# Peptides against a protein of PDB entry 4M9S: the designs that were tried, part 37

Target 1, 135 residues: chain A of PDB entry 4M9S
Amino acid sequence: SRGLVGVECITPYSYKSLAMALQRCVEVLSDEDRSALAFAVVMPPGVDIPVKLWSCVIPVDICSNEEEQLDDEVADRLKRLSKRGALLSGKRMPVLTFKIDHIIHMFLKHVVDAQTIANGISILEQRLLEIGNNN

## One batch from the design tools (peptide; made by RFdiffusion4, then SolubleMPNN)

Design b1_p13_8_s4 (from b1_p13_8, 9 letters changed)
Fold by OpenDDE base, seed 4:
Structure b1_p13_8_s4 (fold): chain B 135 residues (1-135), chain A 13 residues (1-13)
Amino acid sequence: as target 1 above (135 residues)
Amino acid sequence: ARSLFDFSRVYLP
């Protein structure tokens, strides 16, 4: 799957190979990392997204309401996903961001539960509005 | 708990 990063179009063969590879990757993830990957589908592909925005949709079970802990936990999950190769691309500077590739995003749109996608989008929109209103 | 992933929805031409 790593070799397919950055490809703008998918042939049936490429998609099949990617799907198989990603399926195996998803199967070996922990439940929490798998959930994080699922909700990555709500982000626009090919865009460097700050961790703060990822934290709007990535489910984290933390006992603290501290924003810093949330962002750190989200970042850790995204980092783990990025280490799996083509799942995410992390950038440290100037701010910590993660980007989902178009091909991976297309895969997720096919395999992630429709209700999960809908809920994730709704949550993202709501929380973005809140952030926007507070700035 | 329901799985977040459904690979059965992947249809290739």
Scores: peptide ipSAE 0.061, ipTM 0.687, DockQ to the pose 0.468
Fold by OpenDDE base, seed 3:
Structure b1_p13_8_s4 (fold): chain B 135 residues (1-135), chain A 13 residues (1-13)
Amino acid sequence: as target 1 above (135 residues)
Amino acid sequence: ARSLFDFSRVYLP
């Protein structure tokens, strides 16, 4: 297996200045979008993740039994976050995916509630197992 | 009310 070489993130901004800017971005989000951003911390940074996998952890309040509706709602939230500068990067081709940047991920690891992170990881693991069992 | 974010863990002026 190919080992991953850790790439240090280089930014022209000081850590403190970046943190302040990100704090402001988080504060102006709606409650639901802020929640979605928080749970993005459970995803590996720098990886294009399909919406289906995001839907495993992004909380939504939809009254629907249709999985496709869930994915659409999650996609809408992630799209809004992607319009907030460096929060997320989305691409439509070849499939709709979203990616969290290393800098943003590092920020979230420090500022998102530890219990929320732990819960999110547990939920992701369980739902991935369910998906695996249905393959 | 529980906040998902704790900015106290980051030094801010």
Scores: peptide ipSAE 0.043, ipTM 0.660, DockQ to the pose 0.361
Fold by OpenDDE base, seed 2:
Structure b1_p13_8_s4 (fold): chain B 135 residues (1-135), chain A 13 residues (1-13)
Amino acid sequence: as target 1 above (135 residues)
Amino acid sequence: ARSLFDFSRVYLP
């Protein structure tokens, strides 16, 4: 079998074992949580990202003009992911943030559909630009 | 819905 090309992080865990475990975790997620996890790949690993930025890329099927509702829904999804093993890590103070670890990010880079990644990046860039222009 | 994950892209030693 082919090995990984390049090294993004050092882990004591076997990639095979980790990948299999993570695959199982992904398979048992709800569709909405799985989608949220997929789009986490567009975030820089190891960085505490405010929910506001997550809301730029996490798909939400509710239509609301209230930003707080969007953030709450996104936060709920990310919280569920954070409780599912080590998929994400949450921090409540000083602001609610979530972080994707390098190991998980590396996994996602390999397993998330390339078009999904590209779309996510495009959406993030666009919405960040909009936020910047509105300030 | 389409799958967002493609595990076939994971190449293990």
Scores: peptide ipSAE 0.044, ipTM 0.664, DockQ to the pose 0.508; fails the geometry check
Fold by OpenDDE base, seed 1:
Structure b1_p13_8_s4 (fold): chain B 135 residues (1-135), chain A 13 residues (1-13)
Amino acid sequence: as target 1 above (135 residues)
Amino acid sequence: ARSLFDFSRVYLP
């Protein structure tokens, strides 16, 4: 069962200030980390999500086909993003997870390319189905 | 390369 989404309220001034700060953060990211941040928009906000699920949507170009290497690379990117203020929140126990805040998620929904969002959602759905079928 | 972010779509008061 899905619970009610909590209501979060911000003032116009707070939103403007946050938007400016986030824009600066985005501009200084590497292309890879910026891409990772963009695809965070497809995740539900306020949920601690395991790295394995993040790896379904975070674009990674690695030389090997090792799944463990993929997860490690994704984790590194998410860790870097978590060090950029309010972009992500990491939790190590019981398992390594990352969470995007609702406010950050709302911001991304406005600024990330619409086609990227649509593609990301499609990719996530597809890969989740594949995981379910392979287990 | 095109940016994945488009801040022109954000309208702030």
Scores: peptide ipSAE 0.043, ipTM 0.660, DockQ to the pose 0.435

## One batch from the design tools (peptide; made by RFdiffusion4, then SolubleMPNN)

Design b1_p14_1_s1 (from b1_p14_1, 5 letters changed)
Fold by OpenDDE base, seed 2:
Structure b1_p14_1_s1 (fold): chain B 135 residues (1-135), chain A 14 residues (1-14)
Amino acid sequence: as target 1 above (135 residues)
Amino acid sequence: PTVYKTIVVPPPPL
C-alpha cells in the first residue's frame, strides 16, 4: 500500500504549483523516507531539533538496544530527506540537528492523517517522559 | 535497555 501517494493535496497554498511540486517530491520517496517525513510533522517548525529527539518519533526497523545505531539510522533518513529540496535542513555543528521548514510543516499538516499526527505526538510525549525519568 | 519498538505507521487513509 503506497502510503501518501494517493492523498490529494488540498493545501492552503495559493500556488497549486508548490503543492504539486511537494507532492511529487513526496511520491518519489521510498516508503521508509516517506514515513519519516510524515512523522516530521509532529516537530515544531523552524526549530533545530537534535537527532536524539527525532529518534523518538522516526520509525526505524531496527531491533537494537544500541541507542547509537538508532540515532545513526534516523540521521541517515533525515539526511536523505534534507537532500530532497527544502524538506528538511540539517546542521552538523555543534550537534547534528534537523529542522522542518514552516512551509513544509504546513504542507504535512494538511496531507498527513490527523490520527497519525496525534499518535506521533503521543509517542513523542511518552518518549520524552521516559528520557526525563531515566536521567 | 530501552527497547525501541518499531512504530508501525498505519497507512494514511486513502
Scores: peptide ipSAE 0.023, ipTM 0.516, DockQ to the pose 0.049
Fold by OpenDDE base, seed 5:
Structure b1_p14_1_s1 (fold): chain B 135 residues (1-135), chain A 14 residues (1-14)
Amino acid sequence: as target 1 above (135 residues)
Amino acid sequence: PTVYKTIVVPPPPL
């Protein structure tokens, strides 16, 4: 009984075509939306994440101290990304959430700078601690 | 007041 070692041929071919298609989608984004997409890499893929948690890592320039305005601006950016090339998936019920799929996340992990990822994780951790301490 | 510092994201090496 010769165990056929199933060579999982991770065909680089499907990866290259997907990467090129995604690269084109990213190139047409505004600088702001592109930055938002880059930081999406710090989120776990396949999980519906509330906007409040996204607001911890999505860079927005808001002069207002109102937390609601921050969430609204972040939500608008994520909504734009969800409309472009299925980069994100949004759910409105029961709570507004956004999800990054595994394929997009894998792409971002390869194209986003490692230092940017590390910084994003650190910022997320810090802000989560602040939220946890204020509650 | 959570001061959101603008994180300068270096442009992805495209």
Scores: peptide ipSAE 0.023, ipTM 0.523, DockQ to the pose 0.037
Fold by OpenDDE base, seed 4:
Structure b1_p14_1_s1 (fold): chain B 135 residues (1-135), chain A 14 residues (1-14)
Amino acid sequence: as target 1 above (135 residues)
Amino acid sequence: PTVYKTIVVPPPPL
């Protein structure tokens, strides 16, 4: 299966047309961007979330362990998603943040694998605790 | 210092 592309979209009837459009948007994403979108489901919808927190769950492969490079790579992925069918909404000021809306989030909850969601939430919780302990 | 771990997306189920 091709990840999200191979999953049948089960959505409320009221959002069927939007779900179909979203499915097409997902199909044309790169594997990396599609993975990033999948993990966006672990974030609360309707909240402007700093890139630093997104970096806790967005999968990236970087050679450097520098925080800035990680944040930059994550930001680039999220920016691409924000420019594609408004999958995310970005704000630059005062801090770079991204938000997933309720409709997109609802879509993802139905198409992203349940175990992936559970794992993502667990990872987020763990990394937030680690950040909190290091500060 | 904060240690960042790479998240690996599991392969889609068979």
Scores: peptide ipSAE 0.023, ipTM 0.511, DockQ to the pose 0.048
Fold by OpenDDE base, seed 1:
Structure b1_p14_1_s1 (fold): chain B 135 residues (1-135), chain A 14 residues (1-14)
Amino acid sequence: as target 1 above (135 residues)
Amino acid sequence: PTVYKTIVVPPPPL
C-alpha cells in the first residue's frame, strides 16, 4: 500500500482553475476513455509504467483472450488520453510506457469514487500476483 | 484465460 505522500506541484495555475480545466478535458472524453482515466488513479504517479501493467486495470471490451490484442487496445486508449492535455505522458523507447503526473493523480483521487479506487487496487494486486506466478 | 470482466465504472461524479 503506497501511501500518497503529499507532492507539492509548482504550477502557475491555482488548484481551482486547474481542476476546472481538467474537468472540461474529462467531459469531452468518451465514456470508455473516461472510465480508463478513472482507473489510472491506482497507478503510482510520476513513474513510467509499462503497458502490460496498465492492462491489469484499464477496462477494455475485447472479444479475444489474446494478450497482444489486450495490450494493443489498452495502448490505444492510453495514447488517446495522452493527446488530451496533460492527462498522460507516453514514452516509446526502450519500452512503451505511460506515466500519470502527480497533479492529475491528485485530481483523480478527489473525483473518483472511493469504491472504484478500492476495486481497482484489489484487481491490480490480484493480477500482479497472477503475473508473478506465471513468470 | 484472464476473463477481463467489464467493470462498469459509474460515470465519475464530475
Scores: peptide ipSAE 0.024, ipTM 0.522, DockQ to the pose 0.040

Design b1_p14_1_s2 (from b1_p14_1, 7 letters changed)
Fold by OpenDDE base, seed 4:
Structure b1_p14_1_s2 (fold): chain B 135 residues (1-135), chain A 14 residues (1-14)
Amino acid sequence: as target 1 above (135 residues)
Amino acid sequence: STSYKVIKVPPPPL
């Protein structure tokens, strides 16, 4: 099974094949993991993003208001997505980060609802400003 | 390009 990591969307055919494969991967995700994947589209592709920034956009329902629990739950979701191969790439050191590949990001830009993308960007911007003002 | 709107997610609570 060729890992999706090696697929370059050079031709429309390659893109279509990749899209079909990714669609199947998305279909088998839980609702929570699928939501997390959707909001990954608001992140810049090819950049190692700290979990703290992911927590700004990944929807998590936690019973505790502890920020540490939020980051842990977000990390767990992103880890599950990373285990699906090309969906995300995780890095533990020096800080736990996750990166979305350009190809996956391009796919998400086409399959994620436009309103979802717009809302996600708005929320990210707002929460980043709040973090910036509190520091 | 046929965009497949496969993923619709409500915004997370602010």
Scores: peptide ipSAE 0.224, ipTM 0.790, DockQ to the pose 0.477
Fold by OpenDDE base, seed 2:
Structure b1_p14_1_s2 (fold): chain B 135 residues (1-135), chain A 14 residues (1-14)
Amino acid sequence: as target 1 above (135 residues)
Amino acid sequence: STSYKVIKVPPPPL
C-alpha cells in the first residue's frame, strides 16, 4: 500500500472519504472485475467508449475466438462495474458504451501500477492500429 | 494521508 498525495478533485465529499470509499470498492471486487477496472485507466475520462474499444484492453479468457462472445464478456464485466456507484457509467442506447468518470480516472491513475498503465496503453494503441488497418 | 493498494495486472494476451 502507498499514500495518496497531490491529487485535487472537485467533489462534495472529502478527498480522504472518497479515496477510502473507492479503495473499499476495489477491494471487494473479484480479480477479474478488478483487472477490468484497472485497465479502464487507459481510456479517456468523460467519453462514452463503445464496448468494442473496451474489448481491446479488458483481459478476458474465452473458449472461442468469436468477437461477439468477446464483446459480450467484456460488456458483462463493465456492467458489473457500472453497478458499483460511479466507477463506470453505461449507456445501452443507441450503442452500448461505457464511460469512466474523471474522478474515478484520477483515482485509478494513482492506484494502478505505472507499468500496468503503460502496457494497457501500448496494447490499446496496437489493437487500434489493427482495427484501423482492417476496417 | 490515505493509504491505498496498488493494482498490478499482467497485460492481456494479444
Scores: peptide ipSAE 0.198, ipTM 0.776, DockQ to the pose 0.588
Fold by OpenDDE base, seed 5:
Structure b1_p14_1_s2 (fold): chain B 135 residues (1-135), chain A 14 residues (1-14)
Amino acid sequence: as target 1 above (135 residues)
Amino acid sequence: STSYKVIKVPPPPL
């Protein structure tokens, strides 16, 4: 069983310098945007993820139960993150998606609390099952 | 040693 060789993300920047720069970016975020960024760690890096799947883990307080409003609010948060420090990359065509790169993901794995990561994965799994059963 | 603040976020409501 070849252990998953951890994809070493080769960056021209030292991990220390990158971490310090990213830490400053995270510190200036609002609490809600910081929470959204934290839960991005549960997504696979380098993959264009539809907003619908992001909505499974991004914490949003919405008064309306309309699913469309949830996706819009989540998309707005992810759009704000994409404009800050290359934290995310958005793609509009063919479907609105967001992607976390390997470097940012590696950073988040170090700075996001282990329990937060575990909880986020559990929630994602549960909600994916619900979506799958309703289809 | 890289100094960073650990981000702790409560899970979203189910």
Scores: peptide ipSAE 0.228, ipTM 0.791, DockQ to the pose 0.527
Fold by OpenDDE base, seed 3:
Structure b1_p14_1_s2 (fold): chain B 135 residues (1-135), chain A 14 residues (1-14)
Amino acid sequence: as target 1 above (135 residues)
Amino acid sequence: STSYKVIKVPPPPL
């Protein structure tokens, strides 16, 4: 009995059209917003992630070391991304969170540089450990 | 400020 390896026929057409649409959306982003979007690849898809965790990986050039300003700047970037199609979805209550969809996440896995992904994961892991040790 | 190449832009279709 040859086990039918269920070739999940991911219809290449829907993927290609979506990828093209997403590519166009990415191209019109500012460099900062595009960078923020790229680092979204390190987040688990389909999960509402608090802004504080996003701030661990999104690079923000802030002159002040105030953590509150960092979160606000990160939130603004994520808000801009959420306004551009289905790149991110934001939730204000009970806590401000942002979620990356599985489809967008899959796209980012293919278009984000491997070194960027690796760096982002490493940074996130380090920051999470620091947060965990301070609790 | 190391400009991180964040997104590999696929080459334009020739």
Scores: peptide ipSAE 0.111, ipTM 0.667, DockQ to the pose 0.095

Design b1_p14_1_s4 (from b1_p14_1, 5 letters changed)
Fold by OpenDDE base, seed 5:
Structure b1_p14_1_s4 (fold): chain B 135 residues (1-135), chain A 14 residues (1-14)
Amino acid sequence: as target 1 above (135 residues)
Amino acid sequence: STTYKTIVVPPPPL
């Protein structure tokens, strides 16, 4: 039995209505939360990502170099996004993770600047290598 | 034509 991979064709209409709703949601965000949402586009959709990995790409200005403080500030931003229009989904167990769904990710790919996406990916790759070398 | 306002964000500090 060849499973027909049902291509859910998002109709142009559904896409336009969703885009308008999401655009309004993004416009009411603070500059900090909007920046965090923009960089969420570099994460794979549908995957529960630990806060530690989010901290590699979320732009946070912290006064302390303590790693714990960075993760806490990032987690707070992601929690705020999860409460607004289901932009993210958070899980506390077994570890604190956040996930971007495919629909939101597809939206971000269209509205986030291509250079911003490229820079975010580059930074993520660099910081992942640093984490891997320190372990 | 769906008009999107492109979000331009500077990269996070290194």
Scores: peptide ipSAE 0.020, ipTM 0.537, DockQ to the pose 0.502
Fold by OpenDDE base, seed 4:
Structure b1_p14_1_s4 (fold): chain B 135 residues (1-135), chain A 14 residues (1-14)
Amino acid sequence: as target 1 above (135 residues)
Amino acid sequence: STTYKTIVVPPPPL
């Protein structure tokens, strides 16, 4: 089962070239970074999202239960994605945040599996509720 | 202490 290579990107014609470029960028990602990018689709586009909220949906395989290590690993993944051009944009001040662009988000909505999107949203909602109840 | 449960990535969505 070949990854993104076999996914027909049904994007608007105006973004076909960008979609092809994005597809190539995604194909060269590690499995971990590709998964992180896939789950970025659950975030609202154009919004600076703090790493803490990204950590609610970005899959990380960390043996340690330390929250700080989780956030650091998530941040590292998002930083790698941000270095791949327009995939993500990061801000360090006042708090480390990352933003997904509308165009990238639209691309992901078409190429990421619908069940993955649904699961990611559900996980985000659940974890946000847990955070909200603990504050 | 919120134990962040490891998000098991379902098989590659893509």
Scores: peptide ipSAE 0.019, ipTM 0.515, DockQ to the pose 0.049
Fold by OpenDDE base, seed 2:
Structure b1_p14_1_s4 (fold): chain B 135 residues (1-135), chain A 14 residues (1-14)
Amino acid sequence: as target 1 above (135 residues)
Amino acid sequence: STTYKTIVVPPPPL
């Protein structure tokens, strides 16, 4: 299947395909933000996901005793992604959430390697189980 | 202390 790679449009803009535009958006990201975007693929598209759940899958290289610091760092990354080509949609109320749309999610499914996706899902499942056991 | 190791994600293929 061509996925988004096959999506072409007639446009006066520099990019003639959505895939090319998205690829360029990914290329200009920092390694850290690109990694965060990659792991966003494990989230269901079209769903407002609380930052706490994002924190389960977004890799953060920090050592903290405070869970709030983790959530804040994750939120900052997701905010940057939301500002860069609207890769994510953020909502502040009633709780801070981020959503990946179907188009971006479909793109990520084709560009993120299968092992990364599998790892992300495994990590998410593990973290959710831990949360469920502690609450 | 909770450590979350960064997973290195290679750039997507062009």
Scores: peptide ipSAE 0.021, ipTM 0.531, DockQ to the pose 0.039
Fold by OpenDDE base, seed 3:
Structure b1_p14_1_s4 (fold): chain B 135 residues (1-135), chain A 14 residues (1-14)
Amino acid sequence: as target 1 above (135 residues)
Amino acid sequence: STTYKTIVVPPPPL
């Protein structure tokens, strides 16, 4: 899976320092983690989202079709992103969740390719429908 | 069985 090679930092942020800091944080990510970050834009900001839902949109190259392995790999990526400071906020209790902050979300909304966003939303919608139909 | 399809993110246009 080809990850996002780069994110062009064009942000309406009046705060140049924040935009620059975020750009630097994105630049030092691996291609895999950058791709995960890009797809985080499809999630609602400020909401603690369970890893299971993140796994619907975070691209993971998994050799096994085991759902448990997918969630673990996704969790690892999100954990790495959370270690980069303000990119994501994780909670372990009561359930492992991750949240994208409004500021980061707004940043991503401007730097992530529009087609990528559209695709991510479509995929999320499809997978949510599938989950809903299986219940 | 939820088949996790690898989402191939196309690289942003350079």
Scores: peptide ipSAE 0.017, ipTM 0.488, DockQ to the pose 0.049; fails the geometry check

Design b1_p14_2_s1 (from b1_p14_2, 6 letters changed)
Fold by OpenDDE base, seed 4:
Structure b1_p14_2_s1 (fold): chain B 135 residues (1-135), chain A 14 residues (1-14)
Amino acid sequence: as target 1 above (135 residues)
Amino acid sequence: SLKPPKNPKILKVE
């Protein structure tokens, strides 16, 4: 099953319905895709985020330390998630970006382990700083 | 480091 699409506001009722739908959607994901979705919570909702930034927090199993392979694998995961409808919105031009919806983000804030969220944010901040210093 | 973070835990929704 897929997540509920087309919800613009959250009422207690809407949230429960959406949460149930999303729970079903999450349950059918692979472990790797589920993990990717969970870490999407560290991103600001409603913002088109370049894959390079997603790669800072999306867990992927890569055989190489090459950044290009990392980005490709991350992109593939995010693409799969975007095909689930409301989970993510992808744009290919001008730069490949993905955006998490506010409602989905709210869902994740409730269901993802709080410590994991905190750690993920810390990791993101650290890696962003490193990227910034190298540019 | 390009190593990914540890896999997160997702809780059940009530």
Scores: peptide ipSAE 0.036, ipTM 0.651, DockQ to the pose 0.520
Fold by OpenDDE base, seed 5:
Structure b1_p14_2_s1 (fold): chain B 135 residues (1-135), chain A 14 residues (1-14)
Amino acid sequence: as target 1 above (135 residues)
Amino acid sequence: SLKPPKNPKILKVE
């Protein structure tokens, strides 16, 4: 099985201009929406991810025992991000999902703190195991 | 009940 080594050619010029534009976009976000965007880096790019999985890593301040309320709040944040440029792409059918683009993902990999990324991945893994064990 | 993770740090683009 020949693994296609996808050479991600990051050209410094296209990256710099994109980074500047995206940085301005990030700066005008609320703290909550900016945090949601940052943790999107832990998701695989180009994949339609169900809201239930996003809820594992998107930080929300909810004092509710109802999982439905958590998913709704997460969905609202992701919807706002999807309306701001090309940060996320939402799909309603057949199931509500959100997808991070490769370009945005590359940007986040460079600007989000490495420890934050590591923590986010760890949290995702732990919560996925919990969901799997409870099913 | 899923608790939210801590707030991330985003580095400024130079």
Scores: peptide ipSAE 0.040, ipTM 0.665, DockQ to the pose 0.499; fails the geometry check
Fold by OpenDDE base, seed 3:
Structure b1_p14_2_s1 (fold): chain B 135 residues (1-135), chain A 14 residues (1-14)
Amino acid sequence: as target 1 above (135 residues)
Amino acid sequence: SLKPPKNPKILKVE
């Protein structure tokens, strides 16, 4: 079966093999889940990120007055991604968080459109500022 | 708005 093997040292050979495996994993995702995965690149790798922060960048089509629905929909998408092995790891307690690993993050930095990354970071920064001001 | 950009582009790994 095709799978991802953890590597301690990234070599050109390891990178190519990993990229091929991850590319196949991405191809079988729905458009919505693939979009969610793309924007995961803006998050710092190896950090448990609360769903509230994920909701700042994961593209979801909902009404602007349904913030609670946004978090639920984002959580569902991230849960689906976490079921794809190393794509994301979820933690339910103490609060629901998701984490992107360094290996996946490295892959995304190479394959996600540069403008998408830049826009995602900008939006995240803006929305974090707004959250901070509302405290 | 709560809606981030739509349709992010992912390049194919060649």
Scores: peptide ipSAE 0.037, ipTM 0.632, DockQ to the pose 0.567
Fold by OpenDDE base, seed 1:
Structure b1_p14_2_s1 (fold): chain B 135 residues (1-135), chain A 14 residues (1-14)
Amino acid sequence: as target 1 above (135 residues)
Amino acid sequence: SLKPPKNPKILKVE
């Protein structure tokens, strides 16, 4: 069943003000955290998503092939982003999850490079299929 | 497996 897509209306003024504030937040991020934020655009907004699924798209260069290390590094990045105001919302129970708000998602959709978005979606789809096949 | 781009770009808000 396709749920009704909720319509969120923001005024041009509100969006511009938020965009300016978010731009300031983006500028002070490290390159790694900024990259993580960019790829958050491929996730559905308003959904509590487990770190394991975030790890499918968050770019991380780790020295080891240990999956546990990957999840920990991703979690650290997402935690840092969650401390930057409205960028992400973290929840620890029942499992560690992060959620991107719809408004933030809309912002990212406008400012993240289109090719980056397309690639991120493709990668997410591929990795989700791989997870499903391995289980 | 495909790796995410190393340098994703976020455009400046005008």
Scores: peptide ipSAE 0.035, ipTM 0.639, DockQ to the pose 0.609

